# Ledger of designs, part 69: peptides against a protein of PDB entry 4M9S

Target 1, 135 residues: chain A of PDB entry 4M9S
Amino acid sequence: SRGLVGVECITPYSYKSLAMALQRCVEVLSDEDRSALAFAVVMPPGVDIPVKLWSCVIPVDICSNEEEQLDDEVADRLKRLSKRGALLSGKRMPVLTFKIDHIIHMFLKHVVDAQTIANGISILEQRLLEIGNNN

## One batch from the design tools (peptide; made by RFdiffusion4, then SolubleMPNN)

Design b1_p19_4_s3 (from b1_p19_4, 8 letters changed)
Fold by OpenDDE base, seed 3:
Structure b1_p19_4_s3 (fold): chain B 135 residues (1-135), chain A 19 residues (1-19)
Amino acid sequence: as target 1 above (135 residues)
Amino acid sequence: SLAEEVARALRENLARLRA
């Protein structure tokens, strides 16, 4: 298993127009897509990240040993997020990647709880270690 | 390279999140 347990984020910026707009965008997402967005906070903003790395932290509930299926499910979630304005930006060629914008990342840093961030960091580091050892 | 950029960015982001 490569995924995390899903978590929902809540914004403390109730009086800021930008935060309110983003909150409305988050509220219309499905539970699984909202969880995926929450864990996007562990990714660096403004960088095109391959789907394989996203799959290390995006929570996916699939009973299969097929890694391709896991990546496909993650990709589908990220694609849906990319269709919600500036939440994510996808790029297909040469390799499928997704990028989180700085504004969205700053938003997530404040609305995702510290424990979720800590857990996401820990799991990402562990998965990166495993990938480094096995490639 | 792109791989090096991604690796560096990941490390830096994790460091910032811990600060």
Scores: peptide ipSAE 0.585, ipTM 0.927, DockQ to the pose 0.032
Fold by OpenDDE base, seed 5:
Structure b1_p19_4_s3 (fold): chain B 135 residues (1-135), chain A 19 residues (1-19)
Amino acid sequence: as target 1 above (135 residues)
Amino acid sequence: SLAEEVARALRENLARLRA
């Protein structure tokens, strides 16, 4: 498997309607999609991010860990997340990108554990260096 | 360029997350 072990989002704000609604959305996701959503926190909110960059942090199962399949698998996960309302928004043209909303990002920032966030940052930075060295 | 803008946004977000 590529990337970090997925983390389930759990909100400590059970009495807040927004958090409750988002938590329900998260709970119905598969483990893989929920993990992908968790790592979306390392992406800047409100920015259309190419799938290639998403693939730097979204963990992929070993069954789909071939380099040529990574972006497609990530795209599929992000597409599924985009079907869950405001979790993500996709854009097909001119380039396939996905964007995390500020509200969702804020939610994730609080429900994803700090260590996971830190690890995600490290992974992203490492992958970006690798991409940069190949250009 | 758009690529540069995305790169900048990424770096800035990472900095915010570390703070």
Scores: peptide ipSAE 0.586, ipTM 0.927, DockQ to the pose 0.032
Fold by OpenDDE base, seed 4:
Structure b1_p19_4_s3 (fold): chain B 135 residues (1-135), chain A 19 residues (1-19)
Amino acid sequence: as target 1 above (135 residues)
Amino acid sequence: SLAEEVARALRENLARLRA
């Protein structure tokens, strides 16, 4: 299994209608989906990102580390996030990708714990290096 | 290529997050 420990998201913008709406969306998420959303902050907004790359940072707890199983679990989480509204948008063709919009990304930058962001960055960089070296 | 564009975007985003 792969995963990152402990994610905390606190918003100082509860007085803003947009932030309030987003916070409500976050609150109804499962712990796992909320964690996935938090780490979405490390992805560039407005870019269609393949699930394989999402799997570099989205924490999962599966019995097998096979890429197929990992990608499926990550995809499921991202799909659930996309169903919560404007959190993510998915595209199936030509390949399965997910995109975080600029507004959501901006929200996450302010509400996701700084240490969580730092951890996400480190993990992403590490995984990207591994991918690059293995190809 | 598309892959290169994605890679660039990733790197740039990480740089912004560190700033």
Scores: peptide ipSAE 0.584, ipTM 0.927, DockQ to the pose 0.032
Fold by OpenDDE base, seed 2:
Structure b1_p19_4_s3 (fold): chain B 135 residues (1-135), chain A 19 residues (1-19)
Amino acid sequence: as target 1 above (135 residues)
Amino acid sequence: SLAEEVARALRENLARLRA
């Protein structure tokens, strides 16, 4: 399965004023949304990333083998994140994409545990290879 | 292309994360 086991990010501490605001946002997230946010760190900041690529790293516990249904689930999670402060920014046109801002990305680099980052990198690379081989 | 740009950005980000 393409799905990943959900991994929670480390609860951020109020080491900066900005982190204080973000901490509250992270704390009220569901486990699955918080996991999605954690793995967002593997995405390049400031780039509109298609949902298909997000689906490569966003953990999905229950999903169909069909990519379309997987993408829908991922999109729902990312959409919820986009409504939580400045965590993500979404665009529907021309294609559905989501973008992580530089400041949020920097935040995640500090609060997401190293193992989660490593896992995200590994899985993303694997999925990209699979996509490449299938095309 | 846009796809190539995204691909480049992905690779660069991964490289930065490993550094």
Scores: peptide ipSAE 0.584, ipTM 0.926, DockQ to the pose 0.032

Design b1_p19_4_s4 (from b1_p19_4, 6 letters changed)
Fold by OpenDDE base, seed 4:
Structure b1_p19_4_s4 (fold): chain B 135 residues (1-135), chain A 19 residues (1-19)
Amino acid sequence: as target 1 above (135 residues)
Amino acid sequence: SLAEEVAKKLRENLEKLRQ
């Protein structure tokens, strides 16, 4: 395990039809998938992001320490999210990437708690530094 | 690489989020 424990997303924002629909989609997610979605808030919207970079912030509590398998687990979660209300948009070619839409991202910014956002920022920053140093 | 290019965007976004 990478030792990352996810923080659940709080979804009280339901004043508009779109927000209500998104909230409903989030509520039916598993805890793990909902946590993954919450941390997506620290990603820039509209950018096709490789799974490897998603794995920098998506928490995985039960998985092999092998990077390959970690990426696979992350990919599975992101795939499930892409099947729920188009929370993410996956692209398989030329490289498997996932993108968060601006609308979804805006929703997340309003429903994800500040502590989760702060944690995600810190985690992602640390992982990106490590990647940079290993090049 | 693609990952390196995107990583740069991620770092830039983090700076934005901290402001």
Scores: peptide ipSAE 0.577, ipTM 0.932, DockQ to the pose 0.033
Fold by OpenDDE base, seed 3:
Structure b1_p19_4_s4 (fold): chain B 135 residues (1-135), chain A 19 residues (1-19)
Amino acid sequence: as target 1 above (135 residues)
Amino acid sequence: SLAEEVAKKLRENLEKLRQ
């Protein structure tokens, strides 16, 4: 895999050093991309997640209500995050998906505030129920 | 479908986060 799952059990020093590097990487993101990354904390690590499901939790406030446009904006944000190296891993085929690594997820658990986590859980839960009712 | 399978995993993860 392209992720850093195997790094989790190396040493505390390795994790601390990696966390510092990740912090610098996060600091150079735009506010919108950083927000998208923060909400990834409510996703299970190591799972290839379709853009449609990412759109259930990533906030988009300046686009049309059309689902296609919302998904495109979300996809663009996730693509930018994936280009930052270890932040996300994307697959274009057969379906466009993005995955958060265990190490990145663990990092987010320490840097994302409790209110953002709570909001993300609430929003995702509601959207998944709605999708379940429509399918 | 893939989306349905992944959605199930997302719901399971949410239950874990609540505990």
Scores: peptide ipSAE 0.574, ipTM 0.931, DockQ to the pose 0.035
Fold by OpenDDE base, seed 5:
Structure b1_p19_4_s4 (fold): chain B 135 residues (1-135), chain A 19 residues (1-19)
Amino acid sequence: as target 1 above (135 residues)
Amino acid sequence: SLAEEVAKKLRENLEKLRQ
């Protein structure tokens, strides 16, 4: 499957244990939430990212073409991820944002497949250009 | 805006990911 793959890293015991715990958390996610988490790998860790920018890389095809509904769906997915341990950290004020921590990001860099990373980079780059041109 | 500022960081990170 695309996105997250099972990987056991050669790391210190503490990281190995964390990786195992995180892998278990990932396994119980829905396909949609797991996909969203996978694409978080292309985001810079430690940065509070507005939902609008998350929507650039998180695919939503079950909602209408209305942009507001897409953002709401993305927000819901990110909220669910934020409730799964330390996967994401959400802030509601002043603007709704989500952040991936460095340690989680490091985990994702090891377990997300190369094709997903490449796709995420390409998609995000294109969307950011579009946003920039529309400003 | 916040979105514009963050977007800059995202672009910078993409450049790092390509290296």
Scores: peptide ipSAE 0.578, ipTM 0.932, DockQ to the pose 0.033
Fold by OpenDDE base, seed 1:
Structure b1_p19_4_s4 (fold): chain B 135 residues (1-135), chain A 19 residues (1-19)
Amino acid sequence: as target 1 above (135 residues)
Amino acid sequence: SLAEEVAKKLRENLEKLRQ
């Protein structure tokens, strides 16, 4: 089909063509970047999300537990993803944020493992509760 | 703050994902 289910056509490509292009793009990612992209599925599409909140779900293997270092590493990964096609859209001002578009999100919902989605939901929920309680 | 506002949206989305 030309468009995505329930979504206005945003691209001249058919869903099949878009999916093929996206899949190829994903395949050339590093394992770390691909993992980061997978967890983006638990984020709402079309929302500019601060790096701090991305760091709640993006898996990072760093030696330091410092929050600032975590955010920096996450930001680097998201930046790389934003430079690879339309996987993510970054904004630097007024606050550094990244957004997943609906078409990418729809793709991820179909290709990301159910267990990864479940884990991402659980992790994000826990982190958001912690943030809420600490404010 | 922006983070707090967005966090609310994230929580709402999680509820949708679980349904």
Scores: peptide ipSAE 0.576, ipTM 0.932, DockQ to the pose 0.035

Design b1_p19_5_s1
Fold by OpenDDE base, seed 4:
Structure b1_p19_5_s1 (fold): chain B 135 residues (1-135), chain A 19 residues (1-19)
Amino acid sequence: as target 1 above (135 residues)
Amino acid sequence: SLAEKVAQALRENLAKLRA
């Protein structure tokens, strides 16, 4: 497995209509997809991020350590999130990427637990270093 | 390069999240 297990976001933010709508979207997610969404907060908004980089922070609990399988699992989660309103937007070409919107990112910054954010940052930094060292 | 731009964006976002 990769990433963090059992980490979920908090969804108490409902001061505005948009926030309420987003909260509803989050509430209907599976625990697994909600966890993935929580860790999306560590990605820069408005940037098309390759799936491989998403796999650095998206927790995968039930999967082999094969990189291809991990990327596929992450991609599936991100695809599901992209089908839930405006949580994410995917692009197939030239490379499969996903992008978090600025509004969604701001929402996540408010509703994702501080420890989750901190953990996500640490995991991302670690994985990026590993990728860099393996080049 | 595009990869470098993405890397820079990642670093900047992390810095903002820690601020």
Scores: peptide ipSAE 0.578, ipTM 0.924, DockQ to the pose 0.032
Fold by OpenDDE base, seed 5:
Structure b1_p19_5_s1 (fold): chain B 135 residues (1-135), chain A 19 residues (1-19)
Amino acid sequence: as target 1 above (135 residues)
Amino acid sequence: SLAEKVAQALRENLAKLRA
């Protein structure tokens, strides 16, 4: 397992229309998709990120998914998130990528637990080192 | 390259998140 714990997004901005709308979008997500969204905060906003890199931080249950299927599972989750409006934007051609918009990223920075963010940063750095060493 | 740009963006974002 990758050791990441899913986190539910809770908005501290109950009276802000945008935050409320986003919170509603988050609440209708499955637990796994919501967790994926939470860890999206470690990605740079406005940048098209290849699925392989997303797989570095998005929690996947390896008991249910083989390692060779991780990218596919991650892609499916990201695709579902992209169907929830402005949560993510997917691009299939020429390379499958997803990006988080600045406004969503800002939202996540305020609603995702600080420890989760820290964990996400740590795991991403570790995975990037591994990828780099294999190149 | 695109890969280098992505890598740089990742590093920069991580730095911002830690600040």
Scores: peptide ipSAE 0.579, ipTM 0.924, DockQ to the pose 0.032
Fold by OpenDDE base, seed 2:
Structure b1_p19_5_s1 (fold): chain B 135 residues (1-135), chain A 19 residues (1-19)
Amino acid sequence: as target 1 above (135 residues)
Amino acid sequence: SLAEKVAQALRENLAKLRA
């Protein structure tokens, strides 16, 4: 498991209709789901990303260290996010993937704090390196 | 391959986030 501090997105665009709608969606999320959403900023927009790669950045502190169980927990969080309007889009075939849209990604770049973004980048790079070395 | 495309997209996004 990988424990990360939960993050809440705060938008400076409170008077813009889209931002307000997104902010409302963010506010009703659980701490776990908000954290997952925050770290989604490190994913490229418009790309279907396999859950395995999402698990590299999504913080999980309760589930087993087994990769399969980690992926399942991550998938559950991403599934919940995909049901919150336009936050994420999931596909089950041929492989379970999730995609962040450009608009949401742009929103996150502005509302997720710089330190969280930096941490996400570092974590992703580290995990990708580990995956690469083990393949 | 699809994997390569995803990998490239990841790298590009990271580069953009650092810019």
Scores: peptide ipSAE 0.577, ipTM 0.924, DockQ to the pose 0.032
Fold by OpenDDE base, seed 1:
Structure b1_p19_5_s1 (fold): chain B 135 residues (1-135), chain A 19 residues (1-19)
Amino acid sequence: as target 1 above (135 residues)
Amino acid sequence: SLAEKVAQALRENLAKLRA
């Protein structure tokens, strides 16, 4: 199965100290991880979000349509992002969750392409509706 | 519940992103 098409976030504010610091973190990411970070903007800051919900918006290309494999791939990307310090915070127990901080979220709102944000919102809403109807 | 809190946070964030 295929997730959302990956995009790259670019900041025009590299001259600002905060943006510079965050940009350095973003620059060392792979294209896949950078795309995952971009779509993190659709998640509410400061909230522990289960991997299942992250999988609704994180772009992933896998051979299998199994949800478990999708979640595993998404989790791996989010784990890598969490290892970059302040980008994400992960918790393993009681349920695997990831959280985006307010500062990072604010940064993403200004550097992620507007169309990417719009697409992320649309896809998330659709997936949430489907999940709700199937439960 | 925790699930309700997450759901509410999601809705609020989406509303803010559209503003």
Scores: peptide ipSAE 0.578, ipTM 0.924, DockQ to the pose 0.032

Design b1_p19_5_s2
Fold by OpenDDE base, seed 2:
Structure b1_p19_5_s2 (fold): chain B 135 residues (1-135), chain A 19 residues (1-19)
Amino acid sequence: as target 1 above (135 residues)
Amino acid sequence: SLSEEVARALRQRLEELRQ
């Protein structure tokens, strides 16, 4: 299926022990949280990104027409990811943001399905264009 | 690359949101 490779831990990642640990962390995630993590590969590493922008790429199957509810669901997923190893770093003030570290990003580039990456890029580009045009 | 372009777009948007 699309998303993270999951079982296979063979990657060109130079930190083999870290890669194995990360893979184990990924495997115990829920499907929805694992999907969110997969799409995190599209984000620029080392950047504190507001939840609103994360919501542009993280798929949510059940949400209302209100953007606030979408953001809340996305935030919950990102919060869970931030509590699982070093997958994400959360910052609550002044604005709730999440950041993917370079090391994690490098890991994801090699373990996330290529089509998922492509789809995520396409979705993000489209959403950012829409946001830009609506401002 | 597309990923680089998206990254730039995100950074630009982030800057706009900070203003």
Scores: peptide ipSAE 0.158, ipTM 0.714, DockQ to the pose 0.024
Fold by OpenDDE base, seed 4:
Structure b1_p19_5_s2 (fold): chain B 135 residues (1-135), chain A 19 residues (1-19)
Amino acid sequence: as target 1 above (135 residues)
Amino acid sequence: SLSEEVARALRQRLEELRQ
């Protein structure tokens, strides 16, 4: 696991209060968006990550396997998440990126089961290898 | 560990995409 050792996080909210708020946000998500959020736990927190890399982790079931369309679908999911209790922070310029906050990431590490985390890591590894081989 | 290796790969890829 990447862990959060050595990472400082300052919040004016108690963990309990934040957890309650986040749980409420998670409960109202669609299944697809909730799944995307779960896999976000694989990403390093506090890093502006391009959609291209998010697409390496977030599974897409129904859209075309064309890379451009996959990125668009992933972007849409991430955008929706960014509008739900600031689960993610989006940045449009200079490149469309999304960032998971350390606090949100810590929350996910507590609520996402270990098998899902392991699966996400495996998926990311495989996709990164594929991207690397194509370059 | 696998997670560490993936993290390294992700960071490397991120750097490449930012160039």
Scores: peptide ipSAE 0.140, ipTM 0.697, DockQ to the pose 0.027
Fold by OpenDDE base, seed 1:
Structure b1_p19_5_s2 (fold): chain B 135 residues (1-135), chain A 19 residues (1-19)
Amino acid sequence: as target 1 above (135 residues)
Amino acid sequence: SLSEEVARALRQRLEELRQ
């Protein structure tokens, strides 16, 4: 399946211990949460990103087309990820946002399937255009 | 790269949303 692959993270930096710990953390995630984490790779690291923008890339198959419901479902997934080690950092005030740090992002770049990354970028680009046109 | 371009666009959008 596409998403996170079982390949060890290889980076120019020596983060072997951290990479192994992160891989173990990822392995215990649910399929839905692991998928959400995979798509986090398309986000710029170090940026507090509102849930609305996260919802542009994180796939949700269960909820309806209601934007409010979509955001809530995405928020729940991101909240769970933020409680699993250092995968994400959440901020509730003034607006609910989530951030991926550079180290986690670098990890994901090497363990997420290339096609998943490409698809996520394409989806985000399209959604940003749509948002811009609706303003 | 495409990813860099999208990242720039996202950052711009974030600024707009924060206004």
Scores: peptide ipSAE 0.150, ipTM 0.709, DockQ to the pose 0.024
Fold by OpenDDE base, seed 3:
Structure b1_p19_5_s2 (fold): chain B 135 residues (1-135), chain A 19 residues (1-19)
Amino acid sequence: as target 1 above (135 residues)
Amino acid sequence: SLSEEVARALRQRLEELRQ
């Protein structure tokens, strides 16, 4: 945890102030990075998730069908998000992973539209089944 | 909820990847 989890346990005012700050961070993102952040809402908070699993839900519009290139593009987007304050936390070793904090996840649940959430969940379920069948 | 089910699936998959 990066300490933001503690904000949930103090006051509604702290949450409101944090939400405003997060909104400003979201506004300066590119459309692609903002889309990636939106789909992070389907991930369980506080879990270090490998890029391969992130790639199951993060949409990539213009890229090769090669899995390695898709993962690289997703990784680049997640890396940029991790540089924007507390949006994501990344770890390089032993495997490249990214984690969404509970507070950020709570924020996303309120600002991401219901249809996007539903689509993301559906896509993730399908892709996880496919991965399970292929391995 | 559906979100909880997906979270469970992810946790299971992550556990498999750790082995």
Scores: peptide ipSAE 0.153, ipTM 0.711, DockQ to the pose 0.027

Design b1_p19_6_s1 (from b1_p19_6, 9 letters changed)
Fold by OpenDDE base, seed 1:
Structure b1_p19_6_s1 (fold): chain B 135 residues (1-135), chain A 19 residues (1-19)
Amino acid sequence: as target 1 above (135 residues)
Amino acid sequence: SAAVAAANEGLRKNLAKLR
């Protein structure tokens, strides 16, 4: 099942047009990159989020259990998404971060599967607790 | 890192809104 469900938005024309453009943009993504984008819905819009925190929610199936390699793979996915126009905005300095725009985030809230959202929230909460307990 | 700590607060606030 694709993390993004095609929802026909009954929205103002401008938003509908944007939604259609975004839908087309999402359709050309790989399954992995599309999944990563879906999980971006759990991130606060307009905030520069370090890759380490993105790695808490973005599923990576093939990488070794080494945290550094996971972060690198996640970073590569996010970099690819950032090259797709308005999907993400990356900053390399001082720390590698990625930000989801408010408009994209609003789009994702409407088209991402409810179970995917719930899973992303649950995973992120668990990982944040683990990080907090290890400090 | 300071960036992670700052982001954690934002994440927690956002998660509260998503519920």
Scores: peptide ipSAE 0.384, ipTM 0.895, DockQ to the pose 0.033
Fold by OpenDDE base, seed 3:
Structure b1_p19_6_s1 (fold): chain B 135 residues (1-135), chain A 19 residues (1-19)
Amino acid sequence: as target 1 above (135 residues)
Amino acid sequence: SAAVAAANEGLRKNLAKLR
């Protein structure tokens, strides 16, 4: 009987203290980076998501008709978020991906506006259908 | 892309939970 040692991630921090620390981290972000973080709530926590899929929901104010420029701008925003500790985790190899942690995702579910979440879901669903039909 | 396909399944499952 191999006991599944469930690594209960006992976060030594009370949920309240962690939420306060995260709120402070969000407040010091630029408006663009804060918007990108808000839309991260529609991503599944703990999954490495390619930049192409992030670009489906991250709003970019740059009128670039080139898909490559969109992905680069999105990647730069996500890289800045990943430099702020636990907000995102980036991997460069084999493909550039970003992952949202379960704790951060749970925080975002409580602080992001319900309409923003609904809009993000609708946009993502539409883009996934478009990608699926083009393949 | 295998990474996109794997992520797509996760996205669909998560969308069902957010609703």
Scores: peptide ipSAE 0.382, ipTM 0.894, DockQ to the pose 0.038
Fold by OpenDDE base, seed 4:
Parts: sequence; structure tokens; C-alpha cells
Structure b1_p19_6_s1 (fold): chain B 135 residues (1-135), chain A 19 residues (1-19)
Amino acid sequence: as target 1 above (135 residues)
Amino acid sequence: SAAVAAANEGLRKNLAKLR
């Protein structure tokens, strides 16, 4: 199962002006979308990342083992995040990708729990190895 | 996919920076 248990994003106001605005955006997120945003910290900023790679770290609890359903659910979460300000930027063509903004990424590095970051890195590394072996 | 393969190197490099 590719499902991850959601982890809350911690926002301790690391810097006042942007952090306050971003914290408001984070506070109005659902727990699931907030967890997705937290794990976005492991993605390289400014890079268009395919949904398939996002699905490696975005926590989705689905009853189905269907990979397509996982990718669709992840895509929906990322789409919601992209609609909430500058959190993510989505591109539909030629491939559905999402990009985390440099400023948002910097914010997340300061506010996401260190253990969450470490776990996200470990999970992503493991999943990338699995994908690489399946190619 | 080609897009996944292209992004993979970038992800691995970024992961190294996050440690």
C-alpha cells in the first residue's frame, strides 16, 4: 500500500510577514491537504514534478491498491493546494506536474517538523529506488 | 515515463541537500 498516515504541518512563525500570511493559508486547509503540504518540503523547489513522484510522499489513505486511484487522489490534493495562493503551481500539459515555489519551500523547511522531513526523505528515497528498479 | 526519469535526478540531488 502506498498510503501514508497524514502528518500535521507545524507553523511556529519563523519569520513574521510572509509566515503570518502562509500560516493563515495553512490553518484553513483540511488535515489531509495540510499533510500533503508538509510532505511537499521534500520536493525540489522550482521543479515541475510529475504526479507519480508526488504520490511517493503525499499521504493518501485509500482502500484500493489501484495506482490510478492513488495518483488521482494525490492530483486532487495538489490541485486544491495550487488554488490556495502560491503554495503550488500546476501544469496540465504535456504531463500533469506540480511545482513548489521557492518561498513556500523555504517556509516549509522552517515550519515542518524535522522528523517529518526525515521521514519524507526516507520514504521518497525508498520509493524512487522501487520506481528505478521497475523501469 | 521520460518525465519521471528526468525529475528523478533532481529529486535525488535535492534529498541530499535536505540532509
Scores: peptide ipSAE 0.389, ipTM 0.896, DockQ to the pose 0.034
Fold by OpenDDE base, seed 5:
Structure b1_p19_6_s1 (fold): chain B 135 residues (1-135), chain A 19 residues (1-19)
Amino acid sequence: as target 1 above (135 residues)
Amino acid sequence: SAAVAAANEGLRKNLAKLR
């Protein structure tokens, strides 16, 4: 049983109001950006995650199999999400990273399909093992 | 990447919590 860790977030918005606002933001996203946002649920909230790790879970439909191009495409998606409200926070220096906020992460845990979450976890675990074995 | 290595442990811990 996945324990709902009750994240007490102090927000000026009621949970309901915030959820409605976030839902509206999600509804206007492209399918690609919405998919990227959905997989952000597998990332630890409040942590600056390098694009390389995001690329492990963000699905890219139209890219060269070149790893560098994959990272660039993922970065572009995450940049778009960071420009849309408070969905993500990007940091350029010293390394390009993106962070999901606790509030957004909590929202995603409630709205993202359980199968998507499970798949994202499995994919990320596999990729992390591969990265670890290559080091 | 040092940044990737540093984040890896955090990711693994988070994944364990999400299961």
Scores: peptide ipSAE 0.379, ipTM 0.895, DockQ to the pose 0.036

